# Peptides against a protein of PDB entry 4LZF: the designs that were tried, part 153

Target 1, 155 residues: chain A of PDB entry 4LZF
Amino acid sequence: GGRLVVFPNGTRKELSADGQTVKVMFFNGDVKHTMPDQRVIYYYAEAQTTHITYPDGMEVLQFPNNQTEKHFPDGRKEITFPDQTVKTLHPDGREESVLTDGTIIQLNPDGSKVIQFNTGQREIHTADFKRREYPDGTVKTVYSDGRQETQYPTG

## One batch from the design tools (peptide; made by RFdiffusion4, then SolubleMPNN)

Design b2_p29_3_s4 (from b2_p29_3, 11 letters changed)
Fold by OpenDDE base, seed 2:
Structure b2_p29_3_s4 (fold): chain B 155 residues (1-155), chain A 29 residues (1-29)
Amino acid sequence: as target 1 above (155 residues)
Amino acid sequence: MSLEELELEISLAPYEEALELLKEYVKKM
């Protein structure tokens, strides 16, 4: 059978019969699970937050507001917000947000911004201009100096 | 407190601090 150890302060340690799962229930309400796949699941009782660490360096945080964060070993971070927007932070400084309506917002390391709308329109923001690309091939550009250009699709 | 319990508390202390830092980081994002 499994093993249960009860410490004087109320902390409990449970070992599965196969020895592959360890559960520690701390006196403060925190819980630590060590799983057969070597992932560690820690529950912080005060914060009501679950923190999962994987042997490859992956980390997953689950917050009480339903926000989830994944921290990848390569430095990439993926945040799923309560509204189900997914934001990816890349190691190169690029950020990408995917909205539930299919809109994609990209922030580039150079400070430029690209919005791919669910309508098929695309907007590009740079230091020098804002550009709107339409599904029909029309392109409208507003430059920082106030100049405007419209390019029409070649028929 | 048993030696095993003390070792567990010491080993987990950095993770608790890390969680707080992560929360602060997320709030700024």
Scores: peptide ipSAE 0.027, ipTM 0.583, DockQ to the pose 0.123; fails the geometry check
Fold by OpenDDE base, seed 1:
Structure b2_p29_3_s4 (fold): chain B 155 residues (1-155), chain A 29 residues (1-29)
Amino acid sequence: as target 1 above (155 residues)
Amino acid sequence: MSLEELELEISLAPYEEALELLKEYVKKM
């Protein structure tokens, strides 16, 4: 059978019969589950936040507002916002946001920004210009000095 | 605090509190 240990401080520890599952209920209401697959699930009672740690170094945070954060062993972070937008933070400083409509927004370490619209249009922002690319091959550029250029597709 | 005492306190403490205890211990080393 399973084992229950009650500590003087009010913390309770439940062990499965096979010893592979451990549940600790802390005196403050926090909960720790150690699973057979070696993942550890922490529940912070006050914050109502779940924190899962994996043996490979992966971490998952689940917040009460339905935001989820994944912290990968390589330093990458993936944030799923309550609106289901997914933002990826890369170790090199690049950020990518995928909106629910399929629009992708990329922020590059050099400060440039690229927007891939769900319509197939693409917009590029740099220090020197803003450029709009259309599916038909038309390209419109507005330079920082106010000059505008339109390049038409060569039929 | 001995290492054994620290380990016991960590085992009984909520996760965030346990992390703070560890940080304090490392600072004292």
Scores: peptide ipSAE 0.067, ipTM 0.571, DockQ to the pose 0.179
Fold by OpenDDE base, seed 3:
Structure b2_p29_3_s4 (fold): chain B 155 residues (1-155), chain A 29 residues (1-29)
Amino acid sequence: as target 1 above (155 residues)
Amino acid sequence: MSLEELELEISLAPYEEALELLKEYVKKM
């Protein structure tokens, strides 16, 4: 059968009958689960935060505001915000945000920004200009010097 | 406190408290 150990400080350790699951309930309310697949689930009671560590080095953080962070072994981070926006931080410094409406925002390591709107419009931001591309092929550019240019599709 | 007693105490403590106990032990050495 399962085993329960109660320590003098109030910490409790529960062992499953097969010995594959270990649950530690600390005196401060924290809880640590060691699972058969070797993942460790740690709950911080004061912070109300869950931290899952996987044997391959992946980590998952779940915050009380419903934000979730995934830390991948390759250094990539994926943040799901409470509004369900998903932001990916790449090891090369590139950042991509996918909004719930389908809009994609890309931040490049050189400081340039690309927005792909759900309407099919695309906006490009550089040090020298902001450019809006329309589905009909029209392109509007506003340069850093204040000059504006509109290019019309050659029909 | 012996090293074995410290290891036992750390094993019974939450992560933050265990880290604090370790820091205090290193500071005393």
Scores: peptide ipSAE 0.041, ipTM 0.504, DockQ to the pose 0.109
Fold by OpenDDE base, seed 4:
Structure b2_p29_3_s4 (fold): chain B 155 residues (1-155), chain A 29 residues (1-29)
Amino acid sequence: as target 1 above (155 residues)
Amino acid sequence: MSLEELELEISLAPYEEALELLKEYVKKM
């Protein structure tokens, strides 16, 4: 059968009968669980945080506030916030947030920002202007110098 | 950065980044 090793400090190590699962319960309440699929699950008791590492380099963090972070092998990070907003951090510095209402917020490496509203409106922020694009083709631009311009859809 | 700005940035940041932001803020106090 399985084996249980109890260490003098209170740490426990459980081995499955097949040897494919190893669970270490540390004296401080931390847990390390090695699974047959080679993922390792860490539970940090004080922080109440779960950290899963995968053999492909994927990492998943689960925080006590229900925030979840996925760290992809390519350097991309995906954060699911407690409010269920999903933020993706790309290796090139681009950030994209998808709100629960369907709004998408993109932060670009050049500092520009694009908001795609769930209404179909789009707002673009650059160093030079803020622009609102409407589904009907109307475009309103406010320039950094305070000038405003409205472009109407071509009839 | 104001406290309100910090709180907003922390709320929108990964845990590790949030910790760094907090540390930086504390150092400036």
Scores: peptide ipSAE 0.011, ipTM 0.286, DockQ to the pose 0.028

Design b2_p29_4_s1 (from b2_p29_4, 21 letters changed)
Fold by OpenDDE base, seed 5:
Structure b2_p29_4_s1 (fold): chain B 155 residues (1-155), chain A 29 residues (1-29)
Amino acid sequence: as target 1 above (155 residues)
Amino acid sequence: MAAEEKEKEEERLKKAEEEIKKYQEEQAK
């Protein structure tokens, strides 16, 4: 049979009969589950937030507004916003956002920005220029000095 | 033993709550 330990402060610890599952119910309403696969699931009662820690060092946060965060062992973070936009933060400082319409926004460590539109158009922002690439092969560049260049696809 | 295990578990939980709170405060800006 399972084992129940009741602490003087009202915290309760339940052990499964096999000893592989541990449930701690804290006096403040928080709950900790230790699973057979060594995942630890924290539920914070006041914040209504779930925090899962994995044995490899991955962490998953689930907020009451439906935002979720994944913290990878390599230092990468993946945020899924309530609108289902996914933002990835890389350890090198690169950021990538994938919008629900299929638009991809990349921020590079050098300060450059690339937008891949769902229409197949691409926009590149650098310190020196803004460039727009069209699906037909047309490329428009506006340089920081105000010069403009249009390259047409060779028919 | 049981008291020390509990104290470490409460401290770990408190640190996670502080991280969640910090994150919520950063996202509210």
Scores: peptide ipSAE 0.078, ipTM 0.676, DockQ to the pose 0.486; fails the geometry check
Fold by OpenDDE base, seed 4:
Structure b2_p29_4_s1 (fold): chain B 155 residues (1-155), chain A 29 residues (1-29)
Amino acid sequence: as target 1 above (155 residues)
Amino acid sequence: MAAEEKEKEEERLKKAEEEIKKYQEEQAK
């Protein structure tokens, strides 16, 4: 049978019969599960947040607002917002957001921004200009000085 | 709103982790 240890402060530690699962129920309502696969599941009662740590260094946070964060061993972070937008933060400083409509927003380490619209249009933001590329090959550039240029597809 | 709510959740998580850590350190004595 399993083993239950009750500590004087009210914390309870439950060991499975096989010893592979450990459940600690802290006096504050927090719960820690150590699983047979060596993942550790924290439930923070006050925050209503679940934090899973994996033996490979992966971490998953589940917030009560339905936000989920994945922290990858390589330093990449993936945030799924309540609206299901997925933001990826790369170790190189690049950020990518994928919107529910399929629009992709990329923030580059150089400060440039690229928006790939679901319509096939692309917008590039730099310090010097904003450029809109259209599927037909038309390119519209608005420079930081307010100058505008339109390049039409040469047939 | 969402970013501020996130920050609050992260801070709550951090506090919870700190309390767990303190408890673990106390139990290790």
Scores: peptide ipSAE 0.026, ipTM 0.564, DockQ to the pose 0.139; fails the geometry check
Fold by OpenDDE base, seed 1:
Structure b2_p29_4_s1 (fold): chain B 155 residues (1-155), chain A 29 residues (1-29)
Amino acid sequence: as target 1 above (155 residues)
Amino acid sequence: MAAEEKEKEEERLKKAEEEIKKYQEEQAK
């Protein structure tokens, strides 16, 4: 049968009959489950947060506000905000945010920023200029020196 | 073991919450 160990501090450890599942109920209300597949599910009672660790090194955090963080074994992080915006942090330092309207905001390691609007317009921000690209092929550039350039699509 | 595991988990949680908070504060600017 299953085993129950009760510690003097009130922490309880339950072992399944097969010994493959371990449940630790901490004195503060936290709960740790070790599953047969080696997943570890930690519940923080005060924070109402669930932390899942996988054998491959993936980690998932689920916050009470419906935010979810995924930590991938490759070092990538994916954050799903309560508003369903998804931010990806890449190991190379690139950040990408996908808004619910389909707008994509990219922050590059060089400090440049690219916004791909859902309208098909793109805006590029660098140290030297801001550039707006339109679906018709028109490109408007405002340089840091105040110079402006408009390139029209070749008719 | 169990106490040390808990402390490590609490530290990981705290770091994650701090990263989230910073990001939310940056997005709100």
Scores: peptide ipSAE 0.075, ipTM 0.666, DockQ to the pose 0.269
Fold by OpenDDE base, seed 3:
Structure b2_p29_4_s1 (fold): chain B 155 residues (1-155), chain A 29 residues (1-29)
Amino acid sequence: as target 1 above (155 residues)
Amino acid sequence: MAAEEKEKEEERLKKAEEEIKKYQEEQAK
């Protein structure tokens, strides 16, 4: 059968009959589950936050506001915000945000920004210019000096 | 053992909460 250990401080430890599952209920209301797959699930009672750690080094944080963070072993982070926007932070410093409308915002380590709109339009921001590309092949560039250029699609 | 595991985990939580706060402040701008 399972084993229950009660500590003097009120912490309880439950062991499954096979010893593969361990549940620790801390005196402060925190709960730690160690699963047969070596996943560790920690629940913070005060913060109402769940932290899952995997044996490969992946971590998942679940916050009470419905924000979820995934920390990948390669150093990449993926944040799902309450509005369901997904932001990916890459180890090279590149950031990508995918909005619920399908718009993709890319921030590059050099400070350049690319916005891919759901309409098929693209906007490129650099230190030197802002460029808008239209699905018809029209390109409008506004340079930092205030000069404007429009390139029309070759018919 | 249990106290040290808790302290390490509370420090991780605090860092995550600080990161959330930073993002919330950035989105409010």
Scores: peptide ipSAE 0.022, ipTM 0.553, DockQ to the pose 0.247

Design b2_p29_4_s2 (from b2_p29_4, 23 letters changed)
Fold by OpenDDE base, seed 5:
Structure b2_p29_4_s2 (fold): chain B 155 residues (1-155), chain A 29 residues (1-29)
Amino acid sequence: as target 1 above (155 residues)
Amino acid sequence: SAAEKEKKEKEREEKAKKEIEEYKKQQAE
């Protein structure tokens, strides 16, 4: 049978019959589950936030607004916003956002930015220019010096 | 616009960072 330990402060510790699952209910309403897979699930009652830690160093945060964050052992982070936009932060400083409409925003470590629109248009931002690529093959470039170039598709 | 979406995303990211910071503070106390 499982074991219940009640501490003087009101904290309760439940152990499964096999001892592989441990549930701690803290006096403040927080809950800690240790699972057989060594995953630890914290629930913070005041913040209504769930924090899962995995034995490999993976962390998952679940916020009451339905935001979810995954912190990978390699230092990568994946944020799913309440609107289901997914942002990935890479250890090299690259950031990628995937919007629900299929727009992709990429920030590169060099500070360049690429926006791939769901329309098939692409916009590239560098220190030297802003370029818009159209699905028809038209390319419009605005240089930092104010020059503008339009390349038409050679049909 | 994509720029408006990006602005809203940055605002949400900044909010998330604060929520995590407050959360980590509560764990250390």
Scores: peptide ipSAE 0.024, ipTM 0.565, DockQ to the pose 0.100
Fold by OpenDDE base, seed 2:
Structure b2_p29_4_s2 (fold): chain B 155 residues (1-155), chain A 29 residues (1-29)
Amino acid sequence: as target 1 above (155 residues)
Amino acid sequence: SAAEKEKKEKEREEKAKKEIEEYKKQQAE
């Protein structure tokens, strides 16, 4: 049968009958589960946050606002916001946000920004210009000096 | 607009960072 150990500080430790699952209920209301697969599920009672640590170094955070964060062993982070926007932070410093309408916002390590609209339009932001590319091949550039250029598709 | 969505995303990211920082403080205590 399972074993319950009660510590003098009020912490309780439950061992499964097979000894593969350990549940620790801390005196502050926190709960730690060690699973047979060696993942550790920690629940922070005050923050109402669940933290899962995997043996490969992956971490999953679940916040009470329905935000989820995945921290990958390669240093990549994936944030799912409450509105289901997904932001990926890459180890190279690139950030990519995928909006629920299919718009993609990319921040590049050089400080440039690319917005791929769900309409097929693309907008490129640099220090020197803002460029909008249209599906018809029209390109409109607004330079930081206020100069505007329009390139028409070569029919 | 895409800009309003990006603003809301940044505001959420800043909140998430604060929650993670508070979480890290609770782990270090």
Scores: peptide ipSAE 0.024, ipTM 0.567, DockQ to the pose 0.100
Fold by OpenDDE base, seed 3:
Structure b2_p29_4_s2 (fold): chain B 155 residues (1-155), chain A 29 residues (1-29)
Amino acid sequence: as target 1 above (155 residues)
Amino acid sequence: SAAEKEKKEKEREEKAKKEIEEYKKQQAE
């Protein structure tokens, strides 16, 4: 059978019959589960936040507002917002946001930005220009000096 | 503390939500 240990401070420790699952209920309401797969699930009672740590170094944070963060061992972070937008932060400093409408926003380490619209249009932002590319092959560029250029598709 | 990490993550979340909401407004115009 399982074992229950009650400490003088009110902390409780439950062990499974096999000893592979350990549940610690702290006096402050925090709960720590150690699982057979070596993942550790920590619930912060005041924060209402769940933090899962994996033996490979992956971490998962679950917030009470339905935000989820994944911290990968390679240093990549993936944030799923409550609206189901997914933002990926890459170790190289590149950021990518995927909206629920299929729009993709990429921020590059050089400060350039690329927006891939769900309509097939693409917008490129650099220090020198903003460029809009249309599905028909039309390209409109607005330079930082206020000059505008339109390139038409070669028929 | 974990509460301090969560506070920083919530502040980052609120900032990101505002940026997304502002972007959605610009797509509706």
Scores: peptide ipSAE 0.031, ipTM 0.596, DockQ to the pose 0.053; fails the geometry check
Fold by OpenDDE base, seed 4:
Parts: structure tokens; sequence; C-alpha cells
Structure b2_p29_4_s2 (fold): chain B 155 residues (1-155), chain A 29 residues (1-29)
């Protein structure tokens, strides 16, 4: 059978019969689970936040607003927003957001931005211009000086 | 618009960063 230890401060520690699972219920309502796979699941009662730490150094945060963050060992972060938009923060400073409509927004380390619309249109933002590429091959460029150019597909 | 979605996303990201920072402060106490 499992073992229950009750501490004078009201903290409770439950050990599984195999000793592979440890549950600590802190006096403040926090709960820490150590799992057989060595992941640690911490629940912060006040914040209503779950923090999972994996042996490989991955961390998962689950917020009460249904936001989930994954912190990868490589330094990459993946944020799933409550609306199910997924943002990836890369260690190189690149950011990528995938919207629920299939639109992808990429922020590059050079400050350029690429928006891939679900319509097949692409928009490129640089310091010098904004360019809209259309599926028909039409390209509209608005330069930073206010000049506009439209390139039509050569039929 | 995509720009409005991006703006809302940045606002949410900034909020999330603050929540994480507050959380980290609470862990350090």
Amino acid sequence: as target 1 above (155 residues)
Amino acid sequence: SAAEKEKKEKEREEKAKKEIEEYKKQQAE
C-alpha cells in the first residue's frame, strides 16, 4: 500500500506503493507530483497554474486562461494562446505565429516580416517596402517613400 | 485584418510574459 506522511504544517506527502510516484500537497494548496518518468508536475493553487518539468529540461506551463507554454531545452518556446494561435519563439530571434485560420506570420531576426495568408497571398515587410504577392503572380510593392509598384504576371 | 490579429497576438504575448514574470517572482519568494 501507499504511504501517507502528514507534516505538522499540514503538508501531506503520499508515496505510491512502488515508491515511483510522490505527491506532495502543500499547506498552501500547491501540489507537486513526481512521476515514474521523472517529470515533476507542480500545481500552483493561487495562480491556478500547472508547471511540468521534464528530465530533458523541457518545461510546460499551463495557465488558468488556457494558455500553454512549452519551453524546449534548445531555448525554443511555443506558446499556445487561448484562441489556439500557436507562436514559436526561436533561439535565433525568429518568431512564427500560426493562426487558427492557417495564416502564418513570421518575424525574422533582421526585422523583416512575412505573412502567409490562408488565401495563398503573401505579404513581405522590410525596412524598404511592403510587398503583397498574389496567387495569380501579381506583385504589389509599397515602398517606404510612398512609391507604389504593381508587377503583373507576364502572360 | 492580419495586422489586427498580429496586434492582438502581441498584446497577448506581452500579457503572458508579465504573467510568467509575476509567476517567477512568486517562485523566488
Scores: peptide ipSAE 0.022, ipTM 0.561, DockQ to the pose 0.100

Design b2_p29_4_s3 (from b2_p29_4, 20 letters changed)
Fold by OpenDDE base, seed 2:
Structure b2_p29_4_s3 (fold): chain B 155 residues (1-155), chain A 29 residues (1-29)
Amino acid sequence: as target 1 above (155 residues)
Amino acid sequence: SAAAAKKAEEERLKRAKEEIERYKKLLAE
């Protein structure tokens, strides 16, 4: 059968009969589950946060505000915000946010920003200009000096 | 702010983890 160990401080450790599951209930209300698949599930009672660690180095954080963070072994992080925006932080420093409307905002390591609108328009922000690309091939550029340029599609 | 709330949550999580590690050490002892 399973084994229950009760420590003097009130912490309880429960072992499954097969020995593959370990549940530690800390006196502060925190809970640690070690699962047969070697994932470890931490519940932090004060924070009301769940933290899952996987043997491959994957981590999943679930916050009480419905934010979820995935920390991948390669260093990539994926954050799902309460509004369901998904932000990906890449190891190279690139950041991508996917909005619920399908708009994609990319922040590049060089400081440039690209917005891919759900309408098919694209906006590029650099130190030197903001450029709007339209689906018809029109390109409007506003330079940092205030100069504006429109390039029409070559028909 | 939402950012401040997140930071506070991360700090709480950090503290909770540190406490758990202290408990693990105590239980190993």
Scores: peptide ipSAE 0.029, ipTM 0.604, DockQ to the pose 0.139
Fold by OpenDDE base, seed 4:
Structure b2_p29_4_s3 (fold): chain B 155 residues (1-155), chain A 29 residues (1-29)
Amino acid sequence: as target 1 above (155 residues)
Amino acid sequence: SAAAAKKAEEERLKRAKEEIERYKKLLAE
């Protein structure tokens, strides 16, 4: 059978019969589960937040507002916001957001920004210009000096 | 903002983790 240890402060520790599952219920309402797959699940009662740590170093955070975060061993973070936008933060400083409509927003370490619209249009922001690329091959550029250029498709 | 809410949750999580680690340390003594 399983084993239950009750501490004087009200903390409870439950061990499965096979010893592969350990559940600690802290006096403050926090819960720690150690699972057979070696993941550790922390529930923080005050924050209503779940934090899962995996043996490979992956971490998963689940917030009460339905935001979830995956922290990968390589330093990459993937955030699913309550609106279901998925933002990936790369170790090199690049950020990518995928909106529910399929729009992709990329922020680059150099400060440039690229928006790939669901319409097939792309907008590029740099220190030197803003550029709009259209599916037909038309490209409109507004330079920081106020100059404007339109490039027409070759066909 | 969503960013402010996220930060508040991260701060709450940090405090909760620190409390648990303090308790674990006390039990190990």
Scores: peptide ipSAE 0.025, ipTM 0.596, DockQ to the pose 0.139; fails the geometry check
Fold by OpenDDE base, seed 5:
Structure b2_p29_4_s3 (fold): chain B 155 residues (1-155), chain A 29 residues (1-29)
Amino acid sequence: as target 1 above (155 residues)
Amino acid sequence: SAAAAKKAEEERLKRAKEEIERYKKLLAE
């Protein structure tokens, strides 16, 4: 059978009969599970947060507001917000947010930003200008000096 | 504590969400 160890501080440790699962219930309400697949599930009682660590280095954070953060072994992070917006942080410093309406917002390491609207329009923000690209090929640029330029589609 | 670190991370993520929500409002406009 399994084994239960009760510590003087109120912490409890349960070992499965097969020895593959270990559950520690800390005196503060935290719970740590070590699973047969070698993942470690830690529940922080005060924060109501679950932290899963996988043997490949992946980590998953689940917050009480239903936000989920995945930390991939390659250094990429993926955040799913309660509204189902997904933000990806790439190892190169690029950030990408995918909104529920299909809009994609890209933040580049150089500080530039690209917005791909669900309408097919694209907006590019740089230190020097804001540029709006339209599906018909029209491009409107507002430069940092206030100059405006419209490039009409070549027919 | 580990719990405090997770709380700090939650607050970071909350702020990130608020930023995205502000952006959504700008785009809806």
Scores: peptide ipSAE 0.028, ipTM 0.573, DockQ to the pose 0.059
Fold by OpenDDE base, seed 3:
Structure b2_p29_4_s3 (fold): chain B 155 residues (1-155), chain A 29 residues (1-29)
Amino acid sequence: as target 1 above (155 residues)
Amino acid sequence: SAAAAKKAEEERLKRAKEEIERYKKLLAE
């Protein structure tokens, strides 16, 4: 059968009969599970946060507000916010946010920003201008010097 | 604003990670 060890400080360690699962229940209410697939699951009772580590270096954090953060072995991070917006941080410094309405916001390493609206409109932000592109082909540009330009579609 | 809400959530995440690291150190077997 399984084995239970009780330490003087109140910490408990449970070993499964097959030896493949270990559960440590710390005196403060925290819990650590080692699983047969070599995942390690930490539960921090005060923070009500779950932290899962995988053998390949993947990490998953689950917060009590329903926020989830994934750390991929390649250095990419993916944050799912409580409102279900997903933000991806790429190793090259690019950031992408996908909103629940389908809007995509991209921040590039050069500081430029692109917003693809769910309406089909696109907005581009650079050091020199803000540009709005419309589905009909109209393009409106506001330059950093205050000049405004409208480019009309060719029919 | 939506942007302010996201920033606040990212800051909460940072603090929670710091707390986790303190617990791991304190409760290390």
Scores: peptide ipSAE 0.026, ipTM 0.593, DockQ to the pose 0.038; fails the geometry check

